# Peptides against a protein of PDB entry 4KTY, part 216

Target 1, 266 residues: chain A of PDB entry 4KTY
Amino acid sequence: YVLNDIGVIFYGEVNDIKTRSWSYGQFEDGILDTCLYVMDRAQMDLSGRGNPIKVSRVGSAMVNAKDDEGVLVGSWDNIYAYGVPPSAWTGSVDILLEYRSSENPVRYGQCWVFAGVFNTFLRCLGIPARIVTNYFSAHDNDANLQMDIFLEEDGNVNSKLTKDSVWNYHCWNEAWMTRPDLPVGFGGWQAVDSTPQENSDGMYRCGPASVQAIKHGHVCFQFDAPFVFAEVNSDLIYITAKKDGTHVVENVDATHIGKLIVTKQI

## One batch from the design tools (peptide; made by RFdiffusion4, then SolubleMPNN)

Design b2_p28_8_s2 (from b2_p28_8, 13 letters changed)
Fold by OpenDDE base, seed 5:
Structure b2_p28_8_s2 (fold): chain B 266 residues (1-266), chain A 28 residues (1-28)
Amino acid sequence: as target 1 above (266 residues)
Amino acid sequence: GSFIPAKPAEKAPQEVIDKYQEKLKEKE
């Protein structure tokens, strides 16, 4: 079993699927040391470092800079004057080595950059991992398992009223592990996400959530199963706000979210 | 090749827009 140090990340749109190469570099000099340093910064005890559940959860928190001065600062405003544009990165090595050297968060990342760096982190620590791309990915902001999309008369999204968002694509990771904390059959691939999206018990982190549990609608299983479920299976509720303050449901779409989920096999 | 950034949708699907516009016309 040999882990690839070069991978492919899917992106774009469901009707225009794109791919980009990404160098994980998990065997490059200094990368393992940097991954250990990340766990040191997270103040992980030695016993926890051998547990892939704890490691993947801590990794999901530490690959983003929020809360804990982790590896990457996210930016989506197209202003990258104080760092590297997310699209300019071609692999994880430069990012991780910069973090280790500067001891400060690296600018900037978006979902595929977070996923790329997190994939390196997991693989470097002996956790089988892959990147997953979800097209029409839901970001549920209020944890109600539905996307409330407010529309203007012209069909544009009312950004003032709409708190939820549907992304053209989102990238996260799946990590392979046993889940002795879950019922039998819910080990294997676990969804973990280092892109800062929602707070999970005090930190911007996500997972591990059992892929099998998500597929079978078991949103009660730790960790963050409702959020991951919503990303791939939320109903879209299109709403118009009337002048009298009433809300009218114009359309319900139960098939749009998670229309296509793509991953490369390890 | 061209790069497509991750972004939130700014419009509903055209079919949803069309249905909504049809409803508006019916109310006129």
Scores: peptide ipSAE 0.287, ipTM 0.781, DockQ to the pose 0.058
Fold by OpenDDE base, seed 2:
Structure b2_p28_8_s2 (fold): chain B 266 residues (1-266), chain A 28 residues (1-28)
Amino acid sequence: as target 1 above (266 residues)
Amino acid sequence: GSFIPAKPAEKAPQEVIDKYQEKLKEKE
């Protein structure tokens, strides 16, 4: 989880699982220096740089360009005129070196690019890390631990009322660390995510959230456990908005979200 | 060749909605 410089990222659909190679390049020239530079740009105190909790949280913020002129600009509109299409990247090295050289955010990334670069960042700093792919990954926008899907009377989605969304797949990272800030037993793998999805205490960042806590429904543990829990376990609530202003729950699907979570076994 | 970009987030999986609508029709 630290030594491998080439990895495999799962993507596609749950019924059509695909893999792509990704070069992490954590041992390439200039990459460690760039990771240190990222922490410098974050204005991270030297005392915090030895704490994997702080480092992973800062990394989740800084790998995306939002808020802090971090590494990658996300784009999902299939129009990438001012940069490199997300699909053209094959590894972290070119992205990180471009960021270090230009001192400006690199365009463009999507979830696997964010996860790839973040994986390099974590591994460079001695934090064991892996990429995780979740198929049918929920994006809970209002932190209610469910996906509220509003329907018109004809059964079509009301896009104006529906704020929550679902990714066909989403990639994030798990980082290995002790969690002395949590009760005993909630160390180990921690979910961290650098894809800008939701604001967490003023910044687009996510984690570290204890995988054990999420697995056992302990969403009260820092950081961002409710959001990560919703990504993998939220129910889909289908609501019809009636003309009289009433809402009727027509269906609940507890099986759709988080159908498959895949990571490379080493 | 380049890999395909990820699809943007969907408000709801249309397939799930379609299946739900089919079930409703079957109950009628």
Scores: peptide ipSAE 0.042, ipTM 0.579, DockQ to the pose 0.046
Fold by OpenDDE base, seed 3:
Structure b2_p28_8_s2 (fold): chain B 266 residues (1-266), chain A 28 residues (1-28)
Amino acid sequence: as target 1 above (266 residues)
Amino acid sequence: GSFIPAKPAEKAPQEVIDKYQEKLKEKE
């Protein structure tokens, strides 16, 4: 339901799927105003505000604090000393209202918090949106569409060489829109992600990437299709770093990434 | 209210996989 102000976010493990209620609050007082304020802070041209492609891309940048003093500061270190732990949030309203009031990034978020706030933003602006959870979600750091895992000779991961990573789960958004900038058939659901993961043309943002394009292996279409494709379909490449400095591919696993993608039906 | 645990720090795929496999065995 696009108009639902309360949603469900999936998390946990693929073999132990958990759900959390999230209040989007897109109709609450001050929330629409805050979403407009977010676009103002982004200095978004008025002509662009009616374009869901531009709006969703700007939103993906602005819901995270990186680059532009956007809404949420991400943290994954379990310290959270200078704000609210990500798990303590129950909805988007308090976050957005705090941002509007303080005019400073709100601490702290993780993927489901980013996705929750971004879902509110999109819905407030009339863009149908839903949250998607991907279990075993790849984070491709070098844009090569694979997860390069470097191992020591003893089988332990070489953390210095291994730049790519895998989330046990990751949440992002899908937004419904036409894509006149793409070939016919690649409209509909577009993946957009406000969790700061990788730089996209100078900013931490992601999407809109055509779900249909990605599903059919078309990674050449804007925006960030390779990254989103990698999140759901990367091969794991296990590379042993030998003592002599040589690298040997030991194993390739094409089955572990993107084991399950779930979303609430709308 | 019910809190969800914070997402663990990014782990190497093998560690994630191993943990997953261990959990599967524990549930059997």
Scores: peptide ipSAE 0.018, ipTM 0.452, DockQ to the pose 0.031
Fold by OpenDDE base, seed 1:
Structure b2_p28_8_s2 (fold): chain B 266 residues (1-266), chain A 28 residues (1-28)
Amino acid sequence: as target 1 above (266 residues)
Amino acid sequence: GSFIPAKPAEKAPQEVIDKYQEKLKEKE
C-alpha cells in the first residue's frame, strides 16, 4: 500500500464495472517535495506533520482547490477548455509537478483524479492508503442520513428541489492509522475524501472517519462519520412534489445506496 | 478509449416509475 506506484481504480456502473490503471508515482523526482510543499501551503506546523490524523485531514482539504488554493479544481460540466479533461490524466505525477511549478490549482479533476492524487500524497508521507469505489454513492447535503429524491411525473429526478444526489460511482481513499482519539478498536482503515462534496468545520474536507465505526453504525466519532455513513447506507426517499407544495413519499429504498464497494486487494 | 465520468442519477429506477404511474392512473 505504500510501495506500489501503479494502481487500479474501479469506476463505471454497478452492472458494468470498469477498471483504469493509475500511476501514483510516489517515488518520482519532485513528488515528495511537492507533498511537503502542499503541507507548507496549508501552513501545517512541523509537529502535526508526524500525525497521520492531522496529515490525512489536511490532505483531504488541500488536494482540492476549494478554500485554500489546493491542488485540483473539480469540474463536472463537460467543459474543460481551460485545462486538462479529467479523463485525460493517467497518474498523479504530472498533476503534482504542475501544481508545484505553477503554484496554482490544476484543472481539472473528478473523484478518481482526486482519489489518485490523494493516494500519492498519503503514500509519499508513509501512510498506507488505497482507493475505494462506492457504486450508488449518496451525497447527503443536509446531514440527515436520508437521501431525498424528488420525482417528475415521467420519473425523471428533479434536481432543483434538493441538493442531495446519488452518484453512479464515487471514489475516495482509506488510510491506515491508529486512532488514539477514538475508543479502542476504531483504528485501522480510515475513510478520507478529497473530492469537494461538503463543508466540514469551514473547509471542503472529509475524514478521517473510522471504517470499523461506520461498519458498526457508530457515527458519533470524528471526523465526518455521518457523511461517510450516508454515502454507503442512506435510505432513498422518493418524493413527488404536488402543485399545492405538499410532498408525498412514493417509495423508500434501504438497499440501493452502497450496493457495491470495491477496492484493490494487495 | 471511452471513459464513464462520475455523474448523479438523473432518473428513478423503472420499478419506482411504474409504481408511481400506476398510482397516477388510480387517481384519474
Scores: peptide ipSAE 0.277, ipTM 0.735, DockQ to the pose 0.057

Design b2_p28_8_s3 (from b2_p28_8, 14 letters changed)
Fold by OpenDDE base, seed 4:
Structure b2_p28_8_s3 (fold): chain B 266 residues (1-266), chain A 28 residues (1-28)
Amino acid sequence: as target 1 above (266 residues)
Amino acid sequence: GSFVPKKPKKKAPQSVIDEYQKKLDAAL
């Protein structure tokens, strides 16, 4: 998880699982310097740089360009005229070196690009890390641990009221660390995500969230456990918004979200 | 990309629906 410089990222659909190669390049010239530069740009204190909790949290913020002029600008609108299409990237090295050279955010990324670059960042700094792909990944926008799907009276989705959404797949990272800030047993793999999805205490960042905590429903543990829990375990609640302003639960689907979570074991 | 899930063809047990309705009513 630290020494492997080439990886495979899972993507596509649960019924049509695809893989792509990704070169992490954590040992290539200039990459460590760039990772240090990223932490410098984050104004991270030297004492914090030895703490994988702080490093992974800062990394989750800084790999995306939001808030802090971090590494990657996300784009999901299929308009990539001012940069490189997310699909054109094959590894982290060119992205990180461009960031270091230009000192400006690199365009453009999507989840696997964010996860790839973040994986390089973590591994470069000696944090064991892997990419995780979640098929039917929920994006809970209101932090209620469920996906609220509002319907018109005719049964069609009310897109204006529905803020929550589902990714066909989403990639994030798991980083291995101890969690002395949590109860015993919640160390090990921690979910961290650099794809800008939700604001976490003032910045677009996510994690580290204890995978063990998530698996056992302990969403009260820092950081961002409710959000990560929702990504993998949200129930879909279909709510009819009536003209009279009443909301009626029409249906519940507890099986849609998190149908398959894939990570490389080697 | 992100999407809004389609309404499932199968309806959940009424007890589950009622539970969520109760939660919703309590929150409003």
Scores: peptide ipSAE 0.369, ipTM 0.879, DockQ to the pose 0.885
Fold by OpenDDE base, seed 2:
Structure b2_p28_8_s3 (fold): chain B 266 residues (1-266), chain A 28 residues (1-28)
Amino acid sequence: as target 1 above (266 residues)
Amino acid sequence: GSFVPKKPKKKAPQSVIDEYQKKLDAAL
């Protein structure tokens, strides 16, 4: 989890799982220096840089450009006019070196690019890390632990009312650390995500959330456990907004979200 | 890409629907 400089990222559809190679390049010249520079740009106190909880949380914020002029600008519009298309990246090295030299956010990333760069960042700093792919990954935007899908009376989606969405797949990271801030047994793998999805206490960041806590429904444990829980376990609630202003639950699907979670074992 | 799932053809048990309806009514 620290020594591998080339990895495999799972993507595609649950019924057509695909893999792509990703060069992490954590041992390449200038990469460690760039990771330190990222923490400098975050104005991270030196005493915090030895704490994997703080480092992974800062990394989740700084690998995306939102809030803090971090590493990567996300784009999902299929235009990519002012940078590199997300699919053109093959590894973290070029992205990190461009960021270090230009001192400006690099364009563009999507989830696997964010996860790839974040994996390099974590590994460079001695934090065991892996990429996780979740198929049918929920994006809960109101922290209610469910997907609210609003329908018109004709059964079509009301796009004005429906704010929640589902990714066909989403990639994030798991980082290995002790969690002395949590009860015994909730150390080990922690979910962390640098893809800008939701605001967490003032910044687009996510985690570290205890994988063990999430697996056992302990969403009260810091950080962002409700959001990560929702990504893997949300029920889909189909709600018809009636003309009279009433909301009627038409259906519930408890099987759609988190159909498959895949990670490399070594 | 991101999407909104279509309503499933199979309807959930009415008890489950009623529970979520109750929750929704309480939140409004």
Scores: peptide ipSAE 0.456, ipTM 0.916, DockQ to the pose 0.901
Fold by OpenDDE base, seed 3:
Structure b2_p28_8_s3 (fold): chain B 266 residues (1-266), chain A 28 residues (1-28)
Amino acid sequence: as target 1 above (266 residues)
Amino acid sequence: GSFVPKKPKKKAPQSVIDEYQKKLDAAL
């Protein structure tokens, strides 16, 4: 998880799983220096740089450009006029070196690009890390641990009211660390996500969230456990917005989200 | 890309629906 410099990222659909190669390049010239530079840009104190909890949380924030002029600008509108299309990237090295050279955010990334770069960052700093792909990944926008899908009376989605969304797939990272800030047993793999999805205490970041805690329904543990829990386990709530202003739950789907979670073991 | 799933063909148990209705009503 630290020494492997080439990886496989799972993507596509749950019924048609695809893989792409990704070069992490954590040992290539200038990459470690760039990772240190990222922490410098974050103004991370020296004492925190040895703490994988702090490092992974800072990395989660800094791999995306939001808030702090971090590494990657996300784009999902299929308009990539001022940079490189997310699909054109094949590894982390070019992105990180461009960031270090230009000192400006690199355009553009999507989830697998964020996860790839973040994986390099973690591994460079000696944190065992892997990429995880979740098929039918929920994006809970209002922190209620469910996906609220608002429907018109005709059954069509009310896009104005529906703020939550589902990704066909989403990639994030798991980082291995002890969690002395949590009860015993909640160390090990921690979910961290650098794709800018939701604000966490003033910044677009996510994690570290204990995978063990999430698996056992402990969403009260820092950091961002409710959000990560919702990504993999939220129910879909279909709500009809009546003309009279009332909201009626029409149906619930407890099986759609988190159909498959895949990661490379080595 | 992001999407909104289609309404499932199978209806959830009424007890589950009622539970979420109650939760929704409480959140408003």
Scores: peptide ipSAE 0.405, ipTM 0.883, DockQ to the pose 0.869
Fold by OpenDDE base, seed 1:
Structure b2_p28_8_s3 (fold): chain B 266 residues (1-266), chain A 28 residues (1-28)
Amino acid sequence: as target 1 above (266 residues)
Amino acid sequence: GSFVPKKPKKKAPQSVIDEYQKKLDAAL
């Protein structure tokens, strides 16, 4: 994982799985310097830089531009007039070197770009890392571990009431580390995500969340385990909002979210 | 991309629906 400088990212649809190559370039000139610069911009204490828990959490915040003038500006509106379209990137090197040179956030990224750059950051710092793609990935906006889909009385979606959403696919990272802050058995792969989705204790960041803890329903363990659990295991709750203000559960779908999770095994 | 899924054709068991209704009512 650490030594691979070229990878494959899965995307597309669950019934039409696609792959793209991504150059991580963690050994390229200036990349280590840029990763150190990212930690400097985060004002990360030197004593914390040897701790993969702290490093991965800081990385999840700093790979996105929100809060802290981090590496990448996200855009999903199909208007990329002031930068590079997310699909035009082929690797992390150009993005990181542009960030280091300009000292300003780079435009633009989406989930696989965030995941690609974050994978470079982790690997560059000696943290084993891989990209994970989840098909039908939930975005829980209400922190209730379910997708609340509000319907009008005619059966159409009430877009004003419905805050939760589903990605056709989403990419994040898993980082390998011990978790001495958790019970025995919850080390190993930790989910971390740099795509700005939800605020976590004052910043747009996510993780590290123990993959083993999440698989066993232990959402009480730091960090952001409820959010990551919801991404892969949320039930869809269809709720009709009546004109009288009452809410009626019309249906539940426990099979839609997290239909396929794919990662490179090598 | 982000989207809101359409209502499934298959209805969940009534017991599951009732459970979530109860949870919803308790949260209000």
Scores: peptide ipSAE 0.404, ipTM 0.893, DockQ to the pose 0.910

Design b2_p28_8_s4 (from b2_p28_8, 12 letters changed)
Fold by OpenDDE base, seed 3:
Structure b2_p28_8_s4 (fold): chain B 266 residues (1-266), chain A 28 residues (1-28)
Amino acid sequence: as target 1 above (266 residues)
Amino acid sequence: GSYIPEKPSEKAPQEVIDEYQKKLEEEE
């Protein structure tokens, strides 16, 4: 998880799983220096740089450009006139070196690009890391651990009321570390995500969230466990918005979110 | 030529579900 320079990222649909190679290049010239530079830009104190909890959390913030002029600018509008289309990237090295050279965010990324660069960052700093792909990944934006789907009386989705969304797939990272700040048993793999999705205590960042805690339904532990839990285990709540302004729960579906979580084993 | 992966699609849940169900039916 640290030594591999080339990985595989899963994408596509749950019924049509696809793979692409990604060059992490954690040992390439200038990459370690760039990772240190990223932490410098984050104004991370030297004492914290040896703590994988702090490093992974800072990394989740800094790999995206939001808030802090971090590494990558996300774009999903299919117009990439001011940079490189997300699909054109084949690895982390060019992105990180461009960031180091220009000292400006690199355009553009989407989830697998964020995950690829973040994986390089973690591995470069000696943190075992892997990319995880979740199919039917929920984006809960109100932190209620469910996907609220508001319907009109005719059964169509009310787009004004429905704020939550679902990705056909989403990529994030898992980083291996001890969690002395958590109860025994919740160390090991920690979910971390650098794709800017939701604000976490003032910044677009996510994790580290204990995978073991999440698997056992424990969402009370830092960091961002509710959000990660929702990504993989949200119930779909179908709510009809009545003309009188009342909301009625019509159906609950617990089977659609997080149908498949895939990662490459090294 | 370059390999271009399919980008993720963020949709309303019902649209995602409907599309998924349709694909399953087409594959049967």
Scores: peptide ipSAE 0.023, ipTM 0.516, DockQ to the pose 0.032; fails the geometry check
Fold by OpenDDE base, seed 5:
Structure b2_p28_8_s4 (fold): chain B 266 residues (1-266), chain A 28 residues (1-28)
Amino acid sequence: as target 1 above (266 residues)
Amino acid sequence: GSYIPEKPSEKAPQEVIDEYQKKLEEEE
């Protein structure tokens, strides 16, 4: 997980799984220096740089450009006139070297690009890391651990009331570390995500969230466990908005979100 | 090799579910 410089990223649909190779290049010239530069830009103290909890959390913030002029600008509107289309990237090296040279955010990324660059950052700093793809990945905007789908009386989605959304697939990272700040047994793989989705205590960042804690429903454990739990376990709540202004729960589906979570094992 | 991945789509949950169900039916 540290020594492999070429990886596989899963994408597509749950019933049509696809793979893409990604060059991490953590041993390429200038990449370590760039990772150190990223931590310098984050104003991370020297003592914190030896703590994988702090490093992974800072990395989740700094790999995206929001808040702090970090590495990558996200774009999902198919308008990439001022940079490189996300699909054109084949690895992390060119992105990181461009960031180091220009000292400005690189355009553009989407989830697999964020995950690829973040994977390089973690591995370069000696943190075992892998990319994870979640199919039917929930994006809970109101932190209620539910995907609230508002319907009109005719059964059509009310887009004005429905704020929660689902990605057909989403990529993030898992980083291996001990968690002395958590109860015994919740070390190991930690979910971290650099794709800007939700604000976490003032910044667009996510994790580290204990995979074991999420698996056992411990959403009270830092960091961002409720959000990560929702990504993989949210119930779909179908709510009919009546003409009289009342809301009625019509159906609950617990089977669709987090339909499949895939990662490379070797 | 280097395949260009499809852009992920953010949709209302019902739309994603409907597409998934349709694909399952087509594979049967």
Scores: peptide ipSAE 0.037, ipTM 0.601, DockQ to the pose 0.032
Fold by OpenDDE base, seed 1:
Structure b2_p28_8_s4 (fold): chain B 266 residues (1-266), chain A 28 residues (1-28)
Amino acid sequence: as target 1 above (266 residues)
Amino acid sequence: GSYIPEKPSEKAPQEVIDEYQKKLEEEE
């Protein structure tokens, strides 16, 4: 698997791609022990700890603090007074060691921080992993595989009619594993995401979703394939909300979402 | 020190619309 303890995370805009170095530190003292501690906090049974499907799904839940007092508290409102601003982190080691020492969630993270820490977690446990950046990443909030954009009759956006949104970029992880629970050919890279976005069967987690299955339009396989599919391939649906309460589809754009997906190969 | 990355931001729906309209105009 990938043994590099220093990586590159892509961010910025599709027309102005930027990179940042990130220290994963999967071989640093105390990091493996912390990853085991994370699984202990998740109350993960010993038999499941050898299964990359279960491990990656548990990691997806536990790297965020929601539901289970996991590793990182997310913040997107520019209020970082009670912790470290997401942009100040340079690697996973300090975050994981703080979590282990304090036994409380660490403040604060955003997508690249979640992805960085999750990448360390996966690699520590022998799961090949990489960070993926998706530009124009959709957040489908109503599980319809569409990005609904509502317009008033005057053409102005009505943001009150939907919670769907588009990120300029979003980072998540791909983990390499066999998928004996899926049809042949859908092993390999699996999308997993620890950034708390949507509830998946009672917890803020995402994946593992087969990248190959998604590429071939198969969203019926576990886990969270519809959500991941929507992140990379949602159609933009422009809907005019008329004063009489009727909705009219004005246009559909199938090319905007998932404009570019970038990952470091090594 | 390391470079501080720009935080992700939600594209305003109007911005998405504007980009779409621009694309349509370029295709005309």
Scores: peptide ipSAE 0.020, ipTM 0.553, DockQ to the pose 0.041
Fold by OpenDDE base, seed 4:
Structure b2_p28_8_s4 (fold): chain B 266 residues (1-266), chain A 28 residues (1-28)
Amino acid sequence: as target 1 above (266 residues)
Amino acid sequence: GSYIPEKPSEKAPQEVIDEYQKKLEEEE
């Protein structure tokens, strides 16, 4: 007899931290089969299925429906007429079983739903995993490792000059693995994210990125370390766009992004 | 039971600026 694993997901605001429970259900009937099915749908080579690097990267891609008819369709427009609102999910089991039975992407998810399902996927496949919540999470859209905020000469924000954005909170996963493909010391926790945010070498996926590497400012290592680094450590760059087309940096805030990163130990 | 989480929201750049300006004022 194996108990259902119930986790906690942090959300809300940095000054008003909230928690919800999430049932991972990695030991429920049909869940492991569904995880194998996910890898089958990804056409993952059998030899790769024993490699947590490959598995986590494939999982990152397949938990979202983009590119490959993966598990979850994201929706952020508050229109959920053709499925279940993201907030209505209480765990991974119903989502995964629906995916397996329907063989179609399940509607709908947002970051905590993606993270919850991805956590189940990783754990089912023997990869230690946890959910991480980052408050003031940057979304660097142009891969410059900074959050650009453009100002008009009058001080008003020009949101058209960048697609960079900041989430009040974002949830992703950390997976524990060795990284023989990286220098010694950069194994352990790896950031992986199944919420479709940016394209990574042709697919909406993210990671595994070495948490240790990121903590030490090493963004040159695979996979997607610059993006993850930016999520947690982007400087806010306030740039005045002059009428003549010149840009002037007025201020830099290195303390706004990644104010708090919260996770439960497994 | 589980609580319904609040939807994550993108902060508009102006809000970020306002927060930053407030911080600067507090540091002065």
Scores: peptide ipSAE 0.043, ipTM 0.644, DockQ to the pose 0.041

